# Peptides against a protein of PDB entry 5OK6, part 145

Target 1, 215 residues: chain A of PDB entry 5OK6
Amino acid sequence: ELPGLDSQWRQIENGESGRERPLRAGESWFLVEKHWYKQWEAYVQGGDQDSSTFPGCINNATLFQDEINWRLKEGLVEGEDYVLLPAAAWHYLVSWYGLEHGQPPIERKVIELPNIQKVEVYPVELLLVRHNDLGKSHTVQFSHTDSIGLVLRTARERFLVEPQEDTRLWAKNSEGSLDRLYDTHITVLDAALETGQLIIMETRKKDGTWPSAQL

## One batch from the design tools (peptide; made by RFdiffusion4, then SolubleMPNN)

Design b2_p25_1_s1 (from b2_p25_1, 11 letters changed)
Fold by OpenDDE base, seed 4:
Structure b2_p25_1_s1 (fold): chain B 215 residues (1-215), chain A 25 residues (1-25)
Amino acid sequence: as target 1 above (215 residues)
Amino acid sequence: KKYLEDYMSEENLQKLKELLAKYYS
């Protein structure tokens, strides 16, 4: 059952779990398409539950570049294209209005950056490959706050690398050269890794030499 | 600087091109 319009407004905008709630690292937030949200605002502010301004189901279709992988369009801007809601607020709206059939929620995490919390709308999608078989890849999403060490561990896991095998990472840069990711303690952000970037995992040879050392 | 082209066999380079074509298509 839909709550009263004033109650809806208070719950979503001014509640303890409302839109203006401070960001906390690790929390889930959800994207709501701006037009729908504005329609909802107009509806609840109108004072008539039977108004023709009823927003209907939440529809984030315009935020997606495709309906297959449900990837977000690039360059979406908060406040222009979408609104961010805390999980509780999102779930209220979904319970009240529903979500467009077949459309997944757009859940994102709050990350802690130096001196700022941010909802990470665009995590870094890396293309992981092995140096000796570039035909097999794993596309994996990472937070900007994830360490290169985590990227390496993830690559090892995805490629089923045995614990005794030594591996290291190279990033292909825009110039086509390879940058060695020496420091595994720096973040994806610090390493300036970008979505779609090719990351090559090199495995040490049995003789103790690196394949790349022969170049 | 090491270049990917210097590091990879022609076969791997071709595989990479195909991979990238699929990823960015």
Scores: peptide ipSAE 0.416, ipTM 0.920, DockQ to the pose 0.713; fails the geometry check
Fold by OpenDDE base, seed 5:
Structure b2_p25_1_s1 (fold): chain B 215 residues (1-215), chain A 25 residues (1-25)
Amino acid sequence: as target 1 above (215 residues)
Amino acid sequence: KKYLEDYMSEENLQKLKELLAKYYS
């Protein structure tokens, strides 16, 4: 059953626990399509539960570029295309109105950047490959705050690299050259890695030489 | 500067081109 319209407004829009609450690192937030949210605002502000402005089920269809992997469209802008709600507020709206059949929630995490907390709507999707077989790739998402060390560990895990094997990473740049990722302690953001960027994991040879050293 | 083309065999380079074409299509 839907709560009273004033109660809905207070639960979702308040600055303490609702849409305007402070961001905290590690918390989950959810995207809601802007037009639906505006329709909901109009409905609850209208004061008539029987109004023709009833928003219906949450429908985020316009935010997705595909319904297979449920990837977001590129270039979506907060406040224009979607609003962000904390988990509690999102769950209330879903409970009250439902979510369009088959659509997954669009959950994102708050990350801590050097000067700001931000909901990371677009994690970095990297194409991981091995130097000796570029035809096999693993596409993996990373936070901008993840370390290059985590990227390396993830690549090792995905390619089932044995612990005794020594590996290192190269990033393909826009010029087609390879930049070695020497420092594994810097973040994905600091390394300026971008979605769709090719990351090559090089494995040290048994003779102790690197394949790339022969170039 | 090291280039992928210098590092990889023609076979691997072709595989990479195919991979990239698929990803960016």
Scores: peptide ipSAE 0.364, ipTM 0.908, DockQ to the pose 0.684; fails the geometry check
Fold by OpenDDE base, seed 3:
Structure b2_p25_1_s1 (fold): chain B 215 residues (1-215), chain A 25 residues (1-25)
Amino acid sequence: as target 1 above (215 residues)
Amino acid sequence: KKYLEDYMSEENLQKLKELLAKYYS
């Protein structure tokens, strides 16, 4: 059942689960298209439940590049294109108004950076390939806070690399050359990896040599 | 600096180009 308009406002804006609550690392937040949210605000502030200002179901269509992979458009700005809600607030709005049929929720995580918490709206999408079969790839999202070690482990898992096989990563840079990711303890952010960047997993040969050593 | 073109067979390089074209299209 839809709660009263004042209750909706308090729960979403000013409640313990409200939009302005402190960010906590690891929590899930959700994007809501700005125009819909403003329509909702107008509806609940108007005080008339029968008003023509009823927002309808949540529709985030304008935030997506495509309806196949449900990737976000580039360059979206908080407060202009979307509003961020904590999980509880999002689930309330969805329960009250519904979500457009077929649209997935836009869930993002709070990440901890050295001096700030933020919702990571744009995680890093890496294109993972093997050195010996570039025709097969895995596109995987990583947090900027994830380690290169995690990227390596993920690549090994996706390509079904056996535990006894030694592997290492190379990143293709903007100049077209390959930079070896030597330190697996640094983050994706520290390594300055970007969305769409090609990451090549090299597997050591049975003779103990690396394929790249012959270059 | 190592380049992909130096490291990969022409076949693999072509496969990569196709992959990249698909990804950025």
Scores: peptide ipSAE 0.398, ipTM 0.916, DockQ to the pose 0.813; fails the geometry check
Fold by OpenDDE base, seed 2:
Structure b2_p25_1_s1 (fold): chain B 215 residues (1-215), chain A 25 residues (1-25)
Amino acid sequence: as target 1 above (215 residues)
Amino acid sequence: KKYLEDYMSEENLQKLKELLAKYYS
């Protein structure tokens, strides 16, 4: 059931769960398509529940590049294409108006960067491969704040590497050369890894030599 | 600098090109 218009406005725009509340690392926020949100604002600010300005169900279709994988379009801008809402506010709107049938919520996490919190709308999608079989890949999303160590562990898990096997990572750079990811304690951001970048996991040979040392 | 082309057999390089073509298509 829809609450009163003033109650809706206060719940979404103001208060402890409002749109303008401080970001906290690890919290979930949700994207709402800008035109729908503006229509909702007009509806609740109009003061008439019988108004023709009723926004209908939430529809984020214009934010998606496809309806199969539900990936976001590239280059979306906060305040122009979408609005960010904290989880509580999002859930209220969904409960009041519904979400377009079959459309998933666009959930994103707040990350902590040096001296700033932000909602990470675009995590880094890496293409993971093994040095000896480039025909098999795993596409995996990582936060900019994730360590190279996590990327390595994830690659090991996806490729079912045994604990006794020693592995290391290489990144393909823009020049087509391979850069060794030596420091596993730095972040994806510090390593300047980008979406679509090829990451090669090298496995140490049983003789203790690395395949790349023979090159 | 180690180039990917120096590291991989021609067969693996071809597999990579095919993979990248699918990923960026």
Scores: peptide ipSAE 0.204, ipTM 0.842, DockQ to the pose 0.692; fails the geometry check

Design b2_p25_1_s2 (from b2_p25_1, 10 letters changed)
Fold by OpenDDE base, seed 5:
Structure b2_p25_1_s2 (fold): chain B 215 residues (1-215), chain A 25 residues (1-25)
Amino acid sequence: as target 1 above (215 residues)
Amino acid sequence: SLYLSDYMSEENLERLKKLLEEYYS
């Protein structure tokens, strides 16, 4: 059953627990399509539960690029295309109005950047490959705040590299050349890695030489 | 999931493979 309209407004738009609450690192937030949210605002502000302004089920269809992988469209802007709600507020709206059948929630995490907390709407998707077999790739999602060390460990795990094998990373740059990722303590953001970028894991030879050292 | 084919033409992928093979030879 739907709560009273005033109760809905207070629950969702609350500055303490709703849409305007402070961001906290590690918390989950959810995207809601802007037009639906504006329709909901109009409905609850109208004061008539029987109004023709009833928003219906939450429908984020316009935010998705496809309905197979449910990837977001590129270039979506907060406040223009969607609004962000904390988990509690999102779950209230879903319980009251429902979510379009078969459509997944769009959950994102708050990350802590050097000077700001931000909901990371677009994590970085990297193409991980081995130096000797570019035809076998693993696409893996990383936060901008993840270290290059985590990228390396993830690549090792995905390719089942033995602990005794030594590995290092290269990134393909925009010019088509390879930049070595020397410092594993910097973040994905600091390394300026981007979605779709090819990351090559090089494995050290048994003789102690690197394949790339023959240049 | 992202696929190499989605972001690189077959020609560019083959070129990259050759460049890397040459680089490591």
Scores: peptide ipSAE 0.022, ipTM 0.560, DockQ to the pose 0.080
Fold by OpenDDE base, seed 2:
Structure b2_p25_1_s2 (fold): chain B 215 residues (1-215), chain A 25 residues (1-25)
Amino acid sequence: as target 1 above (215 residues)
Amino acid sequence: SLYLSDYMSEENLERLKKLLEEYYS
């Protein structure tokens, strides 16, 4: 059941769960399509529940590249294409108005960068491959704040590498050459890895030699 | 699993394979 219009506005805009609340690392925020949100604002600010400005169910269709994988379009801009709401505010709106049938929520995490918190709308999608089978890849999303060590562990898991097998990572750079990811403690951001970048997992041979060392 | 061919042209994929083969040769 819909609460009063003033109550809705207070909970979403000015409440402890309001959209202007401080970002905290690790929290979930949700994207709402800008046009729908503006329609909602007009509805609750109009003061008439029977008005023709009723926004209907939340529909983020215009934010998606496709309705199969539910990937976001590239280049979306906060405040122009979407607004960000904290989890509590999002759940209120979904409870009150519903979400378009079959459409998933667009949940994103707050990340901590050296001097700023931000909602990471676009995590880094890496193409993980094995050195000996470039024909098969796993596309995996990582935060910019994730370590190279996590990328390596994820690659090992996806390719079912046994614990006793030793592995290391290479990244294909913009020049087409391969750079070794030596330091597994640096972040994806520190390593300047980008979406669509090829990451090659090399597995050590049983003789203790690396395939790449035979060059 | 996704195929690398879904993200790259066949020509670019072949170039990459060759580059990697040369790098691991």
Scores: peptide ipSAE 0.022, ipTM 0.559, DockQ to the pose 0.083; fails the geometry check
Fold by OpenDDE base, seed 3:
Structure b2_p25_1_s2 (fold): chain B 215 residues (1-215), chain A 25 residues (1-25)
Amino acid sequence: as target 1 above (215 residues)
Amino acid sequence: SLYLSDYMSEENLERLKKLLEEYYS
């Protein structure tokens, strides 16, 4: 059942699974629309469960740019547009207040960067295509911490490339030219790949030559 | 695809295609 107001506050803000707990790589965190969260804070801090400050169900509608793919709006800022909650805290709030009908949770992962953990609110969405059929694409999300090798493997899988076929990646740069992704061990971040960027998978010919080498 | 049309013009797609096509002459 719904906990007391003080218990709710402690569980969400100061508990072992509270909002302020340390980030751990690989954990799931969830976005909550800021105004709703502030309304909840006011409600539980008010001490009157029957007050007019009841927040209602969680509604993240303003965070989405579309209700088809449920993509986040660009440029959302933590603390201004949303708050981040650990999975346990999120699930508590959902169990207590509900989530707006039809809305998916906004789940994001904690990633490890060289000197910091962060919740990756905006993973990189890449457009994967083959060199010989640019009209057919696969849009795939990657973490900034994923390797180019993973991008290549993913592209091979999506395009059903046979194991014996050799492939390599090119990225379309801002100048409209192609940069070959030579090192598959670097990350998406290291390669400076961005959302919406076109990634072309080139397949080696049976004669052992690359299509691009003939130009 | 719908996504390619949103992110890449037909002109750019054709250009990229040519950059990766086999050239025989």
Scores: peptide ipSAE 0.031, ipTM 0.604, DockQ to the pose 0.073; fails the geometry check
Fold by OpenDDE base, seed 4:
Structure b2_p25_1_s2 (fold): chain B 215 residues (1-215), chain A 25 residues (1-25)
Amino acid sequence: as target 1 above (215 residues)
Amino acid sequence: SLYLSDYMSEENLERLKKLLEEYYS
């Protein structure tokens, strides 16, 4: 059931769970397509519940580059292409207006960067491979705040590496060379890893030598 | 923390791939 227009506005814009609430690390926020949101604003500000300005179901279609993987278009800008709502506000809107059939919510997490919180709209999608089988890849999303250690652990898990096997990571850089990720405590951001970047997991040989040492 | 990297050429990467394929085959 749709609440009163003023109530809607207060819940979404000015409520404790409103759009302007402080970001908190780990919280979920949701993207709403800007045009829809503006239509909603016009509707609730118009004061006429039967207005022709009724926004209809939330439709984020224009934010997606595809309807298969539901990847966001690159280069979307907050305030221009979309607005961010905290989970509670998003769920209110969905409950009131619905979400376009088959369209997934665009959920993102608040991350803690040095001296700033932000909603990570674009996590880093890495292409994980093993050094000995570059033809078999796993695409995995990571936060910029995730450690290289987590990337390594994730790669080990995806490739079913046994606990006794020692592994390390290499990143293919823009020049086509490989940078060994020595420090596993730095973040994906610190390592300047980017979406689509190839990450190679090297496994130590049984003789205790690294394959790369023979190159 | 410092970003510590080692440099390996694309050619070396291909060699590594082959070595690893041979080792695990």
Scores: peptide ipSAE 0.060, ipTM 0.670, DockQ to the pose 0.058; fails the geometry check

Design b2_p25_1_s3 (from b2_p25_1, 13 letters changed)
Fold by OpenDDE base, seed 5:
Structure b2_p25_1_s3 (fold): chain B 215 residues (1-215), chain A 25 residues (1-25)
Amino acid sequence: as target 1 above (215 residues)
Amino acid sequence: SLFLSDYMSQENLDSLEELLKAYFS
């Protein structure tokens, strides 16, 4: 059963724990399709629970570019295409109205950038490969705030690299050449890595030389 | 694990292979 309309409004729209609450790094927020949310607002503001303005279940279908990987469309804009809700508010709405069958929630994290907190709606999806085997790849999402060191560790884990094996990363740039990622302490953002970018993990040879030593 | 062929054309894959050979072989 749905709670009272005023109660719904207070739970979702309040400035302390609802939509207007401050962003805090590491917290989960969720995207809600804008039209549905506006319909919900109209419903709860109308004061009639039996109104034809009942929003129905949450349906974020228009935000997805595909229903296989559930990737978001590019270029979505907060306040125009979607609204952001903190986890508690999202879970309330889902419990009250439901989520479209088979559709996953769109969960995103608050990240801390220099001088600003932001919900990272579009994390960076990197394509990881080994320098000597293009037969296998791994697509992995990273935050812009993640270090290159984390990318390297993740690549090692995905490719089951043994601890004693030395590895390093290269990125294919837009010019079609490879740039070595020397500094593992910089972030994905600092390295200007982008979604869809190819990252090559190079493994040191048993003789102690690198395959790319000729460069 | 996925295949690069799912993300790029064969032409692009071939070009990538040549690039990798140039750097690592």
Scores: peptide ipSAE 0.397, ipTM 0.882, DockQ to the pose 0.083
Fold by OpenDDE base, seed 3:
Structure b2_p25_1_s3 (fold): chain B 215 residues (1-215), chain A 25 residues (1-25)
Amino acid sequence: as target 1 above (215 residues)
Amino acid sequence: SLFLSDYMSQENLDSLEELLKAYFS
């Protein structure tokens, strides 16, 4: 059910669900590989549905660093490597052209920053460990807008910490020392946490003392 | 659960272990 070329253009570019619609916090947007999108533009602007410019299935392969975890390549730039579409527009394109077999959609959320709304293409991926066990770790993605409290709760959950056990977080800084994350109400952004950063969860001892108390 | 050895060199892992020993008892 491929609609007319003009209708496609209006729906994706200028409609209420169009590419240029205002960002709204919490909404889902999707990445589309730039070359595919440009091919689609050429197709619908050409006015011939039987044209050799038919874009085929959406293929985001070049945006992924691997086809196992489906992580994005680092350093992708909006407008150069990909285009962002709101959910409705994305679903239209998928329904019209399909998505390459096996590829997941690249869904991202609009986040509210102090003065702007932005599609968070790269959430912060933190490496979580326990203070006394490097035998296991958890890599978890967080929004820049997530609280340190959420990071702590997530760490507790991943490491199966019992509710009665007290825990707190430390972050390894660029200087190679550890900074305690005292305020759990600030955001990941406020704490200036970055992808790949090590976060250490310290668990309070049964005697009520902290392992780090000897500092 | 993931192994840290999958994400960092042995040298970095050793340094991390030393750091944790320095901070935590």
Scores: peptide ipSAE 0.410, ipTM 0.885, DockQ to the pose 0.082
Fold by OpenDDE base, seed 1:
Structure b2_p25_1_s3 (fold): chain B 215 residues (1-215), chain A 25 residues (1-25)
Amino acid sequence: as target 1 above (215 residues)
Amino acid sequence: SLFLSDYMSQENLDSLEELLKAYFS
């Protein structure tokens, strides 16, 4: 059952767990399509629960570029295309109004950047390949705050590399050349890796030599 | 696993293959 309109407004916008609450690293936030949210605001501010301004179920369809992988459109802007709600507020709205059938929630994490916290709406999606086999690739999402070491470990796992085999990473840069990712302790952000970027995992030969020439 | 052909043209794939040959023995 829907709570009173004033209660809805208070819980979603004016509460300590509402839309304006502080971001905390590691917490989950959810995207809500802006037009739906504005319709909801109009509804609860109107003071009439029987109003024709009833927003209906949450529908984020316009935020997705596809309904196969449910990937977000590029270039979405907070406050223009969507609003961010903390998990509690999101779950309240879903409970009250429902979510469009078959449509997944758009959950994102708060990350800690050097000077601020933000909801990471667009994690970095990397294309992982092996140096000697372009027949298979893995697309994997990483946080900007993830280390290159994690990217390497993930690549090893996806390609079923044995523990005793040594591997290292290369990135294809915007100039079309390959840069070796020497420092595994820096983050994806520090390495300036971008979505769609090709990452090549090189595996050391059994004779102890690397396939690549020394550069 | 996925195919790179899902992400790039054949021309780009061929170019990538040549790039890898240049870097790796």
Scores: peptide ipSAE 0.415, ipTM 0.888, DockQ to the pose 0.083
Fold by OpenDDE base, seed 2:
Structure b2_p25_1_s3 (fold): chain B 215 residues (1-215), chain A 25 residues (1-25)
Amino acid sequence: as target 1 above (215 residues)
Amino acid sequence: SLFLSDYMSQENLDSLEELLKAYFS
């Protein structure tokens, strides 16, 4: 059941579950298409539940570039294209108005960057390959705050590398050369890895040498 | 698993193969 309009506004805009609440690392936030949200604001601020300003179901269609993989369009801007809501507020709106049939929620995590918390709307999508086989690849999303070590572990898992096999990573840079990712303790952000960037996993040979040892 | 050919041109794929050959024996 829809609560009173004033109650809706208070629950979504104000308080501990409101849009203006502080960001906390690790928390989930959700994107809501801006026009729908503005329509909702007009509805609840109008004070008339029978008004023509009823927003209907949440529809984030304009935020998606496709309805197959449900990837976000590039270049979306907070406050212009979407608003961010904490999980509690999002779930309230969904319970009250529903979500367009078939659309997944757009859930994102708060990450801790140097001296700031931010909702990571665009995680880094890396293209993982093996050094000796371009026939198979894995596209995997990582947080900017994830370590290169996690990227390596993920690559090993996706390619079913046995625990006894040693592996290391290379990144294809913008100049078309390969840079070895020596430090596995730095983050994806620190390594300046970008979406669409090719990451090559090198596997140590049985003789104990690396395929790239001659470089 | 995905195919790189779905994400890049054949020319780029060929160039990548040559790059890998240059780096890895």
Scores: peptide ipSAE 0.403, ipTM 0.884, DockQ to the pose 0.083

